# Designs tried in a protein design run: peptides against a protein of PDB entry 7UQJ. Part 71

Target 1, 160 residues: chain A of PDB entry 7UQJ
Amino acid sequence: PELYQNFNITPPRGVLFHGPPGTGKTLMARALAASCSSDERKITFFMRKGADILSKWVGEAERQLRLLFEEAKKHQPSIIFFDEIDGLAPVRSSKQEQIHASIVSTLLALMDGMDNRGQVIVIGATNRPDAVDPALRRPGRFDREFYFPLPDVKARFKIL

## One batch from the design tools (peptide; made by RFdiffusion4, then SolubleMPNN)

Design b1_p12_7_s3 (from b1_p12_7, 7 letters changed)
Fold by OpenDDE base, seed 3:
Structure b1_p12_7_s3 (fold): chain B 160 residues (1-160), chain C 160 residues (1-160), chain D 160 residues (1-160), chain A 12 residues (1-12)
Amino acid sequence: as target 1 above (160 residues)
Amino acid sequence: as target 1 above (160 residues)
Amino acid sequence: as target 1 above (160 residues)
Amino acid sequence: REYWPPLEAPLP
């Protein structure tokens, strides 16, 4: 994405924000969108939840992903934020394989289809990076990962 | 600021983060600082609180602001984060006018004195954007504003 | 607090959020408030700054603390968030001892007076946990501490 | 486990 070309770095097609729930992943994504916006160049922020794409759009998830990426490209510079992306792209387990595999394949293709000159950044947030299909975590996709640490995990279990 | 020159957009000299207290304004500012840093290009993050500059440095506030901007310029790329900037630059009301007017004038001059080529970004955070002097919110100063809404409690219930 | 009784854990009367400024302490406190809210059970969030209680209510700080705890109890389930609690309860240093000691004593008494059946959680945030009176950090008070680390600079360098 | 900030908050 051109947004990062300005830093003379290969623009990540995608960034994975991972860490325990409520560590500010979504906040950060919105913040990045806001920070990269200017009066002259407003960044369009698209938010989707992985579980919503699967559950609300059963059988249309692929189409919804395509439309999302097309809309993001149309409204570039843009950020696509997938919250709970592990809900969208779970690691392939046998009984849910077919539908998830198709959605993952579509998301892979969409991320692979983004030109490095595009002003579209994809941010995936997950509480479980290991539950995200490794294919999404490869170079040219969610090739950068950010851990959002808990304030002391032991302490969080004591608060929640 | 050169950090935004990479985006071929007029770098905002300043960004106003506004929204209810504890919506993550300060977290966002730090997040931006960390996000814009690279191994090769570390962003220096300066944090000041508006109330601290007024209360701790009575009579030196102008000098402290100048030193802050000079230090930020020396350590560029840098972010100056003013937390509670409404405490530093309240809207001119008659009874507190003189000290506040001088500090506002100094801050205006410092923001106006930033070259568009500088690698210094100023972020002001406030819970009350309307309590910030409108002169600070003009183009070339805090010319971009970001609202940090309260999490819609209803929206959160849908996420968990 | 009954809010934590649901977790079959001794409800902390208080939690100390500590870490560098802008690591999301206040955001987390609000996040916890929102997260523990339901449509049936809204959590009331009270926010005070330590410095404000001392500076704005000189001579009334004790009364303001009492009123805050009473209001929080009246509006339970509730969270009392003290931002910059080190400003309210600094470690006893000789020159400012009397006023601070009285406020600390009042806060201690208020925290000690909270029943374990109450739905009031106290969160103190500080950038300097060592600047908080150790008496506040004892069991039955801020007996749980959460470090908010800076986001790994290395992690963020990979996004931008 | 509610996360702050809300995901659905509009960008300003």
Scores: peptide ipSAE 0.000, ipTM 0.364, DockQ to the pose 0.051; fails the geometry check
Fold by OpenDDE base, seed 4:
Structure b1_p12_7_s3 (fold): chain B 160 residues (1-160), chain C 160 residues (1-160), chain D 160 residues (1-160), chain A 12 residues (1-12)
Amino acid sequence: as target 1 above (160 residues)
Amino acid sequence: as target 1 above (160 residues)
Amino acid sequence: as target 1 above (160 residues)
Amino acid sequence: REYWPPLEAPLP
C-alpha cells in the first residue's frame, strides 16, 4: 500500500508476473523487494511455489497460506511472492480439483482480507497466465499484470 | 534520492550487486532503471565496465568518471551501473596498483560528492564482492549490498 | 542435440546472444540451462569470459578451451557459455592479434569438431556482435543469433 | 551491509 500510496495509486493487492519460463519474473520480484527496502525501511520477502503449496503442504496448505499472510502482515512492509502460481490450477482430476479449489479459495479470501492500508504486496508469477484462476485476476487481487516476454529482439533491449 | 525520498528513506548513493557470474546483476540494474522509469519520469541509465575503466581509459579514466557523473547528474533521475566493479581492484603490480588506486580514489570522491538530493543511483555489480575495495563498501558509497545467488535447482525453477 | 531433438529442431551448435551490456544474456543462458535441466536430466553449465580467455590463460588459452569442450562433452547434456565473446576480438596490436587469432581459430575448430549428436550447446554473449569474428557466426558455429535489446520505457512498463 | 535475500535473477 504505502509504496503505491506515495504514487497516489491504489496499490494492487496482487501483481501477476506472467511470461515464458525464465523471463525474470522471480528476479524482478526479489529486486522490487530489494529496491523498496532501505536502511530505515526493510521489506520482508516471502516466497512460495504453487506446486509446493499443492504437493508439500497436503492437508495443511490452507493453514500454511494463512500463516504466510499473517507473517507477512507482522513483518510489513512485505512482499509475498508466489512462483508458478498456475501450479495452483487444478489438474483435471476430481480429487485434486477439490484440493486446488480449496487452496485457491483460501488464497482469494486472504487477498480479499488484506487491508488496503497493509504494506503487503503479493506477487504471483506464472508461465501460463490463462491457467491462473480468473478469480485471482480480478480487481483487489492480482489486479495488475506484468508481461515478461521472451526476450525477442525488442524485449531484451528492454532489460538492458 | 527522490526515488528513496518518496519513501522517506535516505537513498543509498550506491548499491552493490554481488553474486556468481550470470546471476542477473546487470539485468536487475536495468530492470530497476525501467521500473523506476515512467512516462512522466524517465530514468537515464549509464553503464560502464570496471575493466574498461582500467584498460580503455588509460590516462583519462578519472576524467571519464567525472564526465560520467556529470552526465548522470545532468540527466537525473539516473542510474550509473558499473559492471564488474571488482575490475577496479588493483592487480598486485605496483604501477597498475597506482593507476587503480587513483581511479578508485576518484570514484570514492565522486560518490562522496553526490548531493544527497541528487537523483543519481550508482549500482556496482561484482562476482567477487571481497575483491571490491572496502572503502567503496562504506556508508555513503556502496552502502547497500544485494546478493544474487546462483539459481540452485529451486531458484532456476524460480527463474523459469 | 536431444534438447532440440525433443523439438524436432536441428540444434544450433552455437547460439550468439547479442545486445547492449546488461540485457540479461548471461542470465538467459543460465536459465536455459536450468529450464532444460530436470531432476532426471541435469544440464551442466560451463561459463567463461572472453577477456579471461585472453588475459588469464596467457599461453594456455587453447589448451583450456580444449579441456573446456572435453569437460562439456563428458558432462553432456551441457551448455558452454562464453560471456563477452567479443573480448576474443583482437585489439589492434599485432602480437595480441596473433594470440587472439590463434584462440579464435581454436574455438572455430572446437565448434566444427562438435558431433551433431553431442548434447553440447555453445552460447556466446556479446555487446558487440560486429566485433565477433564473422567466421564464428557461420553455419555450424554460432548459427543462431538472439538479439537482446535495451529496455525502452515501454518494456519496463511491461515488467512493472 | 544489508544482505538482501538472494535475488533470484530473472531471465531477461
Scores: peptide ipSAE 0.009, ipTM 0.290, DockQ to the pose 0.063; fails the geometry check
Fold by OpenDDE base, seed 2:
Structure b1_p12_7_s3 (fold): chain B 160 residues (1-160), chain C 160 residues (1-160), chain D 160 residues (1-160), chain A 12 residues (1-12)
Amino acid sequence: as target 1 above (160 residues)
Amino acid sequence: as target 1 above (160 residues)
Amino acid sequence: as target 1 above (160 residues)
Amino acid sequence: REYWPPLEAPLP
C-alpha cells in the first residue's frame, strides 16, 4: 500500500522500463528505490539481470526467481529490478520453448502471486519491449510501461 | 587529437568506467559522446556489450572486435563503448582460458594498434574492475578509470 | 495535468536535481524530456544554464526568464531545465544582492505564476543545493529534490 | 543506422 502510495501510482505490481540500451533504466530504477526509501522506511532493492538468471542458473532459474520473490517479500517494502528482462523472459520462440516457457510461467506465477497488499514493486528493464513475453505486459504484471528514448539529437543540440 | 582536446584529457586510448550496476556508466558514456558532438563535429558512438560479443559471436568475437575498431577508425572522431567489459575480457581463469585469452589478446592488440593520432576513444564499463583482465588496465589501454559510486542511500531517499 | 499525471506526482512545479558535477543531472533532465515524449505527445525541452543567463544577459535576465516561461507555456507539454541553477539563483549574499534578488524574484514569480493546470515542468540542476535560494525550494516551486551522487571526481576529469 | 545511444530517462 504505502510503497505504491509513495509512487502515487495505482499500484502496478510491475513496471516495465523500456528504451534503447544505456538510457538510464537501471539508474532510474535505483533512483526510484532510493527515492522511495526514507529514514523511517528503508526500501530493499533487489537487482538481477535477465541473462544472468538464465546463464548462471541453468536449470535453477525458477528456483532463483522464487527465492528472489521470497526475499523481496521478507524485506518489504522492496523493489525487484530485472535488468534486461528480455533476456530472462524472451518471447516464446519455437526452437527453445520449454526452458523459456518454464521461466516465463514461473515469473508470471510469482507476479500473480504477489498479494495486492504487498509492498513489492517489480521493475523490468528492456531495450526491446516487444521481445518481452506479452503475458508479462498484462494487467497485474508489468502493466505500466515507461519509455526511455534516445535523447533526440535535435533537442540536445539546441540545449548546448 | 581534437576529440581528446574536446575532452581536455591527455588522450586516453581507453577509459574504464567502474562501479556498482546502475550507477550510470552507460549513461555517462553516452552523455560524453553527445556532449562532444557538435553540429560541426559529429562523434560516432559505437556500443557493444561484452557478454553479447561472447554469446552472439561464438568463434567470431575477434573478427567482430576488429570490425568494430575498423568502423570506429573510419568514422573518426568516434567512441567505442564496451558495456560490461568484464563479460568480454574476464580475468583469465583456468577452465575457459583459450577463448577468453584470444579475445583479450585481440582487444589488447586493437587498443595497442590505435595510433596516438586517432580520434577514437574506448570506454569500458564494468561493475567489477577487478574482474577485468589487468592487461587491459595498463598504460595505453584502459589507463584511466572512473568510479561510479552507488548513490548514497540516505541522500536519494529525500528525493521522493 | 497529464505531464504530471504521467509522472504520477502531485504536480511539482519544479524538481531540483542536485549532486556533484558530472553526476548526470543534465543527462537525466534530457532523458526525462525524451522519455516523456511519445510519438503522440512531444514534450518540448528548454535548457538554460544559470551562469549563462547571468553572464550573457546582463540586465535582461528577467526578460529572458519571462520569455523562456512564455515559450514553455506555448509549447506545452514542456520541460524547462536550468542547468547550474545555483548560478542563476544563488543564496542571497550581501555583496551582489540587488541583481540576484531581482532574478530570483522573477523566477519565483514565474514558478508561482505557473497555473497548476499547465503542463510545464521546471527542473533545476545544481552541484550545491544549499547554494540555491531556499525560496526556490519551497512548496509549489522546486519542492522535489533529486540527489545525483558523485561518480568519483578523479575518474571523470580524466575523460574530459 | 546511426545508433545514437540513449540518455537515462526517468519515470514519466
Scores: peptide ipSAE 0.006, ipTM 0.373, DockQ to the pose 0.057; fails the geometry check

Design b1_p12_7_s3 (from b1_p12_7, 7 letters changed)
Fold by OpenDDE base, seed 5:
Structure b1_p12_7_s3 (fold): chain B 160 residues (1-160), chain C 160 residues (1-160), chain D 160 residues (1-160), chain A 12 residues (1-12)
Amino acid sequence: as target 1 above (160 residues)
Amino acid sequence: as target 1 above (160 residues)
Amino acid sequence: as target 1 above (160 residues)
Amino acid sequence: REYWPPLEAPLP
């Protein structure tokens, strides 16, 4: 939030953090929220897991997303962090299409409905950027992507 | 790595990283693996997600856990990191007991079967330590627990 | 903590976390402190910013460093984390040499004066390891260095 | 839903 202001860069509506698991995507999102908070300007950080939205909010996922965005708008400046966003918005695979399609469509509409004037940043984190619906990766949505490489410790992490 | 040597505490076979999401549990496990690796002594880092073991290895989860521990033992010194271990070993709630019971029993047996002389550390990360089967939290398994507090934004990290 | 015991690696007196801004150095140090604390064995975490030591403690920086190390020794096991240590110990550039020289010399003496039996770890974090006085990077001081690689963001986060 | 309260202060 402040980072983009400090850099005179218009904050994207959505940022996709992608990279192998445990590269600090979620941690970075929190650190960004914390680093952008001042005593004068508190940032509200909203965190959700993509899979939790599907599993905990069956039949209410769309409503819960709407409420999340409304609450984030109410508590500006704010960050909405979707951890494991690929669990929320998987690429449309044929057999279970309808439920996933409604949640993805709701998220798309919510991201598109964010006025440029709002101090709400959406951060999605994924280990699999290619498993995220490409519609979310378009301009005005998650239009900036950040690769979190493995800490290349000179020691070969053979992640087998 | 270094911090526990200073503590003159026998390294547990298993360490449970617990705390709110995005407190850096997974990043810490990677950084620990990284920091313990030298040019002379490479650590092999094995990472699995608890939910992925259940979903990707349906009917093979027990075999895949055995193979994981065998491979970790073969590539000593090594770290096995279970991200979201509560997804692998949920507290036995009544209705879907059989499949979860076999995976948990396998993990228990694998942790108990680790020779004290082995250079294999098992790190479990969870946001919900109470959602991890208490049998995994017993001595000789995940017998050390590390709370990852939220980065309290005020300088008062008095970890007293 | 535990990982270095398992690896039979003598913990350094000082560890330098280096890498581009936002790679989670500070957050890693906090997570290490938290992860090394148990209910039975609390680690005291002392955090200071290098620039804050210079700016807030003008004329007292040396005394404040001494007090910090004394307090850390008193509350063993402890971690002293210097965030932005390049702000505390800049490479000697010509014009303001005397004040920086005294702070750096004090830090060197404090690190050298740590008994090997003390359970005090010093972590320095910097975005610019080459801006840290090489005297601090010698054996018995910050003799281990950890590179926190940038997430190679396809999008140029010029963290200038 | 863990609503994080507004982060009160910057990470120092």
Scores: peptide ipSAE 0.000, ipTM 0.403, DockQ to the pose 0.056; fails the geometry check

Design b1_p12_7_s4 (from b1_p12_7, 6 letters changed)
Fold by OpenDDE base, seed 1:
Structure b1_p12_7_s4 (fold): chain B 160 residues (1-160), chain C 160 residues (1-160), chain D 160 residues (1-160), chain A 12 residues (1-12)
Amino acid sequence: as target 1 above (160 residues)
Amino acid sequence: as target 1 above (160 residues)
Amino acid sequence: as target 1 above (160 residues)
Amino acid sequence: MEYAEPLTASLP
């Protein structure tokens, strides 16, 4: 939130951090949260892993998302960081993943329902941006995308 | 260590991470250590800054290097990360820097003396690969180099 | 700069990034610079290493600091990132380090002299926050501190 | 002494 007003830029509701594993997406999200915190004005950092939301809350994931957004709103200024958001919001592929479709729909609604005056930023991190539902990547949601490059692939392969 | 066994590639004894400052060399080394750690198999991560080895241990730098390698061997699997390794092992330039030559020679001997069966990897990071003694960059030492490009400015801005 | 207007928080003149080595402080500073840049509004990122300012510019460090701040002011919006700021501004311990005391005093004056309307942010990164002169950590200088924790090993595994 | 060019993060 604070990031954007100095530049008269409407703060994005959502920011997608994408890039290969270990590129510092999670670190960046935490450090952004830290950077926006002062002694007088701490930012509450909520972190959820996409797969954890699905696995821990079979049948309650939607409710947990709502609660998370409500709590984030209650504890403004806040950041909701979804690590591995592709695990929460997979691309609407096959007819069988109705459960995922419902969770994605709930997340879409929650992001759309964020009052632009709210000091809640949603950061999604993924290693697979193409596995994130394109609906989440539309304006007013994760409308800013952040590529965390691996140091060049050739540089990587010598480490592997 | 684990990274290489899966590929039947002999793990390099040493890996040089090089690239401009803030390209994530140190982060990558730590992330590699983390990625190779499991709950069952933690990798011990030793970190030393090249300049700190010289400045703190005037006259004992060689001993400290030996101790570091011994401790790393004792706590296998382990990574020894030399941040700013150019500060420890400057190019053998003028006859006057005998102190540096001795430290470099000790490091060379320690790297050469690493049993290939050991699960000790040495990672050197530098912003100045050309300032690292070429003797360290030979086979059996830092024989693999990884360039950490500055994330291209355009690639960075997709992070906005 | 942009970070703080959204919250009606006066942007701190200085931000101290502190935490263990390789926690991504430098990467974060660059990513913050990136994140605050737009196509229309690029942030100029100046980077200096604390030890390099001292070592390269023996007797000129103060002048180089002034020039850096002037250039940063000329190229607003800008970030001055001091990597390893503890190398530039060590704690005023012993009476003997007059050179360091002078550089610290210059940096203090430059930070205090930053017009609050200026779009220059100073980020200091250190692995040793306690080694940074407390005078730099006062209001109007590095008055916001950001701890970069080592990602807890358990927290890392959830990223894999 | 090449002044390291200010990395002007140009946004596209």
Scores: peptide ipSAE 0.000, ipTM 0.276, DockQ to the pose 0.063; fails the geometry check
Fold by OpenDDE base, seed 2:
Structure b1_p12_7_s4 (fold): chain B 160 residues (1-160), chain C 160 residues (1-160), chain D 160 residues (1-160), chain A 12 residues (1-12)
Amino acid sequence: as target 1 above (160 residues)
Amino acid sequence: as target 1 above (160 residues)
Amino acid sequence: as target 1 above (160 residues)
Amino acid sequence: MEYAEPLTASLP
């Protein structure tokens, strides 16, 4: 009897890591990616920084996101990690409205278009969960969130 | 001098992951297993779903548990992960008393029979720690617990 | 376009894992190390127990720390994990003053001497964060802390 | 006391 139950766990479509800077969100996401990779089941880890997608790919950010998700789908099982996702998908009411709105819309569509049978997990990390579009935080998208607290503020107060 | 200190850390006999659904217990357990596996030290990861052990192996669940622990012992270092362990080891006062009592007793005996020198870690994941038999949560068994909280309820309230 | 963005994330110089015993600090550190290791990018994991460095290397603990950091630097990307770091780097006001002070000073210097471009992460684990020298917990050293809580004391009270 | 959630608890 195959003791290796094929990991038919429907991966969450999206997971949001949030908490103060330096709380290891990026480290944890990388750790998750590579630790979910066995010799038998290599998980492909894609990392992008939200601000870099916007800055490097002005006018092509949508295309780059689509390509990223297509490549992640080709290389399943895979993880897409967005570091500083608040830089990619700011709240829609924030003033840089049109360019951000299209990128957010593209990311929403990509998250929604992930078949439940896909082995693609999307992890977003942010220091500012309130700066992430609430539409991304709905069921079927980043419907799981993880808070990375500061070390107990009391411990930090002992250092000051 | 061998900088690779052989991880002579006495693995906890058992670790209980608990928290609301979607808090990544299963992903973390898999991540832990695969990440504890290096090329030099492959950790064998055994996964079982608690409800599936009961449903697929009616009348043989005890035998299947014994076989699982024997195989895990043969393939040391190893991790046994029980997803939804509340489905395998419900509280003894729950109505399906006799079949569950024997399975719980078998799991207790298997946890107790793990020599401290063994390199077998048992991880149980549950959304309902109160539905897990307290006898499993005692020292020498699942004596370590990890709470996987919901993202701060306040963050969830901002999404509603 | 290289979808494998070389993980140019400036690793935190140091991360402190703290919390009660049995909260999986050591397991998490190991999990992080091996999970950050892909086939393409093997992360070398160095583990030391704080008390063992002091006890095994009386009078040579400083040299052993230097050698450890040198080897970690040679084998980048790497993680240095100190289990029970409170045994290595006690608070300076604690009575075993001179030997501990020199080891703490050496560890401080090694943490400070890690170039920001290095791919060496230092993880310290302790059950007693208040027993760790506050100087180690400053920016550029163990400037990131993670609390590993007990499973909700309420869940533990239901076992008792 | 906002109990700082373990890294383990923050992993999906």
Scores: peptide ipSAE 0.000, ipTM 0.179, DockQ to the pose 0.072; fails the geometry check
Fold by OpenDDE base, seed 3:
Structure b1_p12_7_s4 (fold): chain B 160 residues (1-160), chain C 160 residues (1-160), chain D 160 residues (1-160), chain A 12 residues (1-12)
Amino acid sequence: as target 1 above (160 residues)
Amino acid sequence: as target 1 above (160 residues)
Amino acid sequence: as target 1 above (160 residues)
Amino acid sequence: MEYAEPLTASLP
C-alpha cells in the first residue's frame, strides 16, 4: 500500500501477482492487506479463489463477483484478492468456453466500474499470467503486474 | 506501494516485519518488492541480511549501507529489504557494541536522510522486534510494524 | 525431515497444510523444504499444483504423479509439495468425476506405497481440507494436518 | 517468464 503512495503513482485498481507457485503471492496479498490497515484505518480483505468461484458458483459466479465488489465497495478501504485468477479468467482460447468468457467479461466490467477514487484494490494471483485473459491485464484493470520469483537458488539453498 | 497511495497515507520510509521465524517475513518482503514493479515501472529490490552485513562487511558495514541507500536512491523506485535486521540493529545494551551502535546510527541517519518524496522504501524483517534499536522504530524510520504470526498453536502443535 | 528426527518422531509420510488462502501454506512448505536441507544434506523439493495437474496433464495426470513420486524417491531426501491439493483430490461427490477419482486413487496408492523408511515427505496445501478426499487424510497418508490461521486481526492490523 | 531467483530477479 504505502509504497505506491510514495511514488505519486495513480493507484492501480488491480494488481496481478504472478510467479511460480509457492512464491508467496497469496501470502503477499494478505500481508499487503494486513500492511495497508493501520490502527486508524482498517482494510477489509476479501479473498476468493478463481477455481472455487467457477466450481462452487456454477451459474452464479457473475452474481457472486458483483456481490463481492459491492461488499468491497461498502467496506472501503478494501482489498479483493483473487487467488489463482487464471482459474477464473482463463485466456479465451476456445469458442466453447462461454461461461469463462462471461465471468471474465463481468470481472472486466466490475474492474472498469470501480471509481478511480474508490478505495478498493483488486489483487489477482496466478502462476500463469499468460493464462489470464489479456483484457484483464489492460490499464484500469490488472495494469500492475508483480512477479514473484522463486527464492534464488542461493536463498533456496540457504533456506535449503 | 500502491495501496498506500490509494489511502492518502503518507508512505512510511520504513516498515518492520516482525514475528516468529518462518512466518514468511522474508518472503513477504520479496513478494512486496516483486509486487511493486509493473511493466511500466520496475521496482529495484535490494536485499541484505543483517548478520551478513555485520559479518561480511566488518569495518565497511557503514559504507556498504551508504552505498546501498545511494544505489536504492539511484534506482528509484526501490525497496531495501533488511532480513534479520535485529542482527544489524541490535538494541544498544552494552558499551562494548560500538560497531553495532555505529551501524545503527548510520542506518538512522540514512533513513532520516531519505527525502519524503523519495521512492525508496525500507523493509526490515526480524524475529525479535524488541531486539531492534527503538530509535529505528520511531516515526520517519520503521514507523510501520507488521506482525507475522505463527500458524496457530494447533498447527504449530501438529507440526511440532 | 530433520525436525522430526530431532524429536524422535516418526516422520509422517504426508502433511496437510490447511487454512485460509494466503496464510503461508505454500511458503511454509518451501521454507520447510528449505529448512530441512543443510549444507551436508540437500532436500530436493518437488512442487505441483493440484489444478495444474488436472488441467495440464489431462489423461496423463496419473502417469505424471507416478513419475513425480519416482523422481522424489530417486532424489531422496525429498519433499513433494502439492499446492491446492483440493484441486487434485476433491471429495468424491459425484459418479461423474471418474478422472478425479482415478487421480485420487493413484495418489492414495503412491502414498501407501512409500516405504516408511523413505525420505520422501509429501506436503499437501489446501484452503479447503474438507474438500480433500478423506481417504487421503487417513494414517499413512496426510495423517498430519497443520492449520494456517489468518494473521490474527492484531497481527493483521500490525501488518496492516 | 522464468521464475528467477529472488535476489537476482529484476521484476519485469
Scores: peptide ipSAE 0.000, ipTM 0.192, DockQ to the pose 0.062; fails the geometry check

Design b1_p12_7_s4 (from b1_p12_7, 6 letters changed)
Fold by OpenDDE base, seed 5:
Structure b1_p12_7_s4 (fold): chain B 160 residues (1-160), chain C 160 residues (1-160), chain D 160 residues (1-160), chain A 12 residues (1-12)
Amino acid sequence: as target 1 above (160 residues)
Amino acid sequence: as target 1 above (160 residues)
Amino acid sequence: as target 1 above (160 residues)
Amino acid sequence: MEYAEPLTASLP
């Protein structure tokens, strides 16, 4: 939020962190939240896992997503971090496809319904950007994507 | 310590983690300490902040550093982690220059005085490797340096 | 693997990384694999998610776990990293309880069947150590536990 | 069920 306000850049509604597992996507999201927080301007960091949306919120996932976005708006500037956002992707079962479709549709609507002036950023992290529903990767949603490379082989050599 | 003994490599007395803030340097140091600890061989992890050495230990910083290294030797294998080691660098004040010179000199002497067979590793983390006194970066001290890159610059530009 | 060989320490068969989400458990596991790998001794890093074991390997999870451990033994020194190992825990459904019990039982047997001289380490990461089956936390399995604390509450207070 | 190919990241 603050970073974007300083540049007079309309904050992207959504940022996709992608790259191999353990490249620090989750850490970076937290570090970004931390670094953007000042004593004067605290960024509220909300975190959910994609798989938890399907497993823990069975039958209420859509409602819990709405509540999350409402809470994030209330506590702006805020970051909503979806770790493993590809975990919203259906496992190939017809029942999970319907649940996924509803949850993804709800997330799409929530991202679309964020006021462009709102100080809520959504960060999605995935090891599989291609497993993220293409509709989530469109303008106004996760339209900014960041590759987290493996720490360069050189960093590996020096640790030895 | 342990990693280096396997390679018949004399463990570096010091390792410098450097890179932009939020790249996980502190996390890596903690997690290295954790991962190297077992029930049978606990690595004792000591942590200090560079700025705390100047601010909290005013007039006793050198003594507290000596005690820290003594305790680390007593509890070997051990890691001494200096977070923000560049915080030992003076803010441009003559009084801080003298205090810094004494503290840095003490740290140099303590690193030089580590027995090469000792299982004490010193890890320094900084966002500003160039703000770390060059004397600390010489062989037998922080002679191994690890860059923690930002996840690719493209990642930052799309967040902007 | 290599780290433990240097100390003549029998490598723990399993290490549990636990702590709040986004404390860098996954990053640490990769960094450990990277740091333990040299040009001369590459540590092979295998990664699986607990939830993927239940969801992607439906009906073959036990077989895929066996193959994973066989491959890890073939490519020793190696690390098997189970991200979100608590995702092996059943969602409260009778069908998932049976699948869970079988998968967990298979994992237990595979960990128990590791030769004490083998250079295979299993790392489990969880946000909920209490959601990990106690049988996995017994000696000879995930008998080493590492807490990944939140970066100190003060860093959080600037965020909040 | 597409077996996610083991990312045999043969880290060179």
Scores: peptide ipSAE 0.000, ipTM 0.196, DockQ to the pose 0.058; fails the geometry check

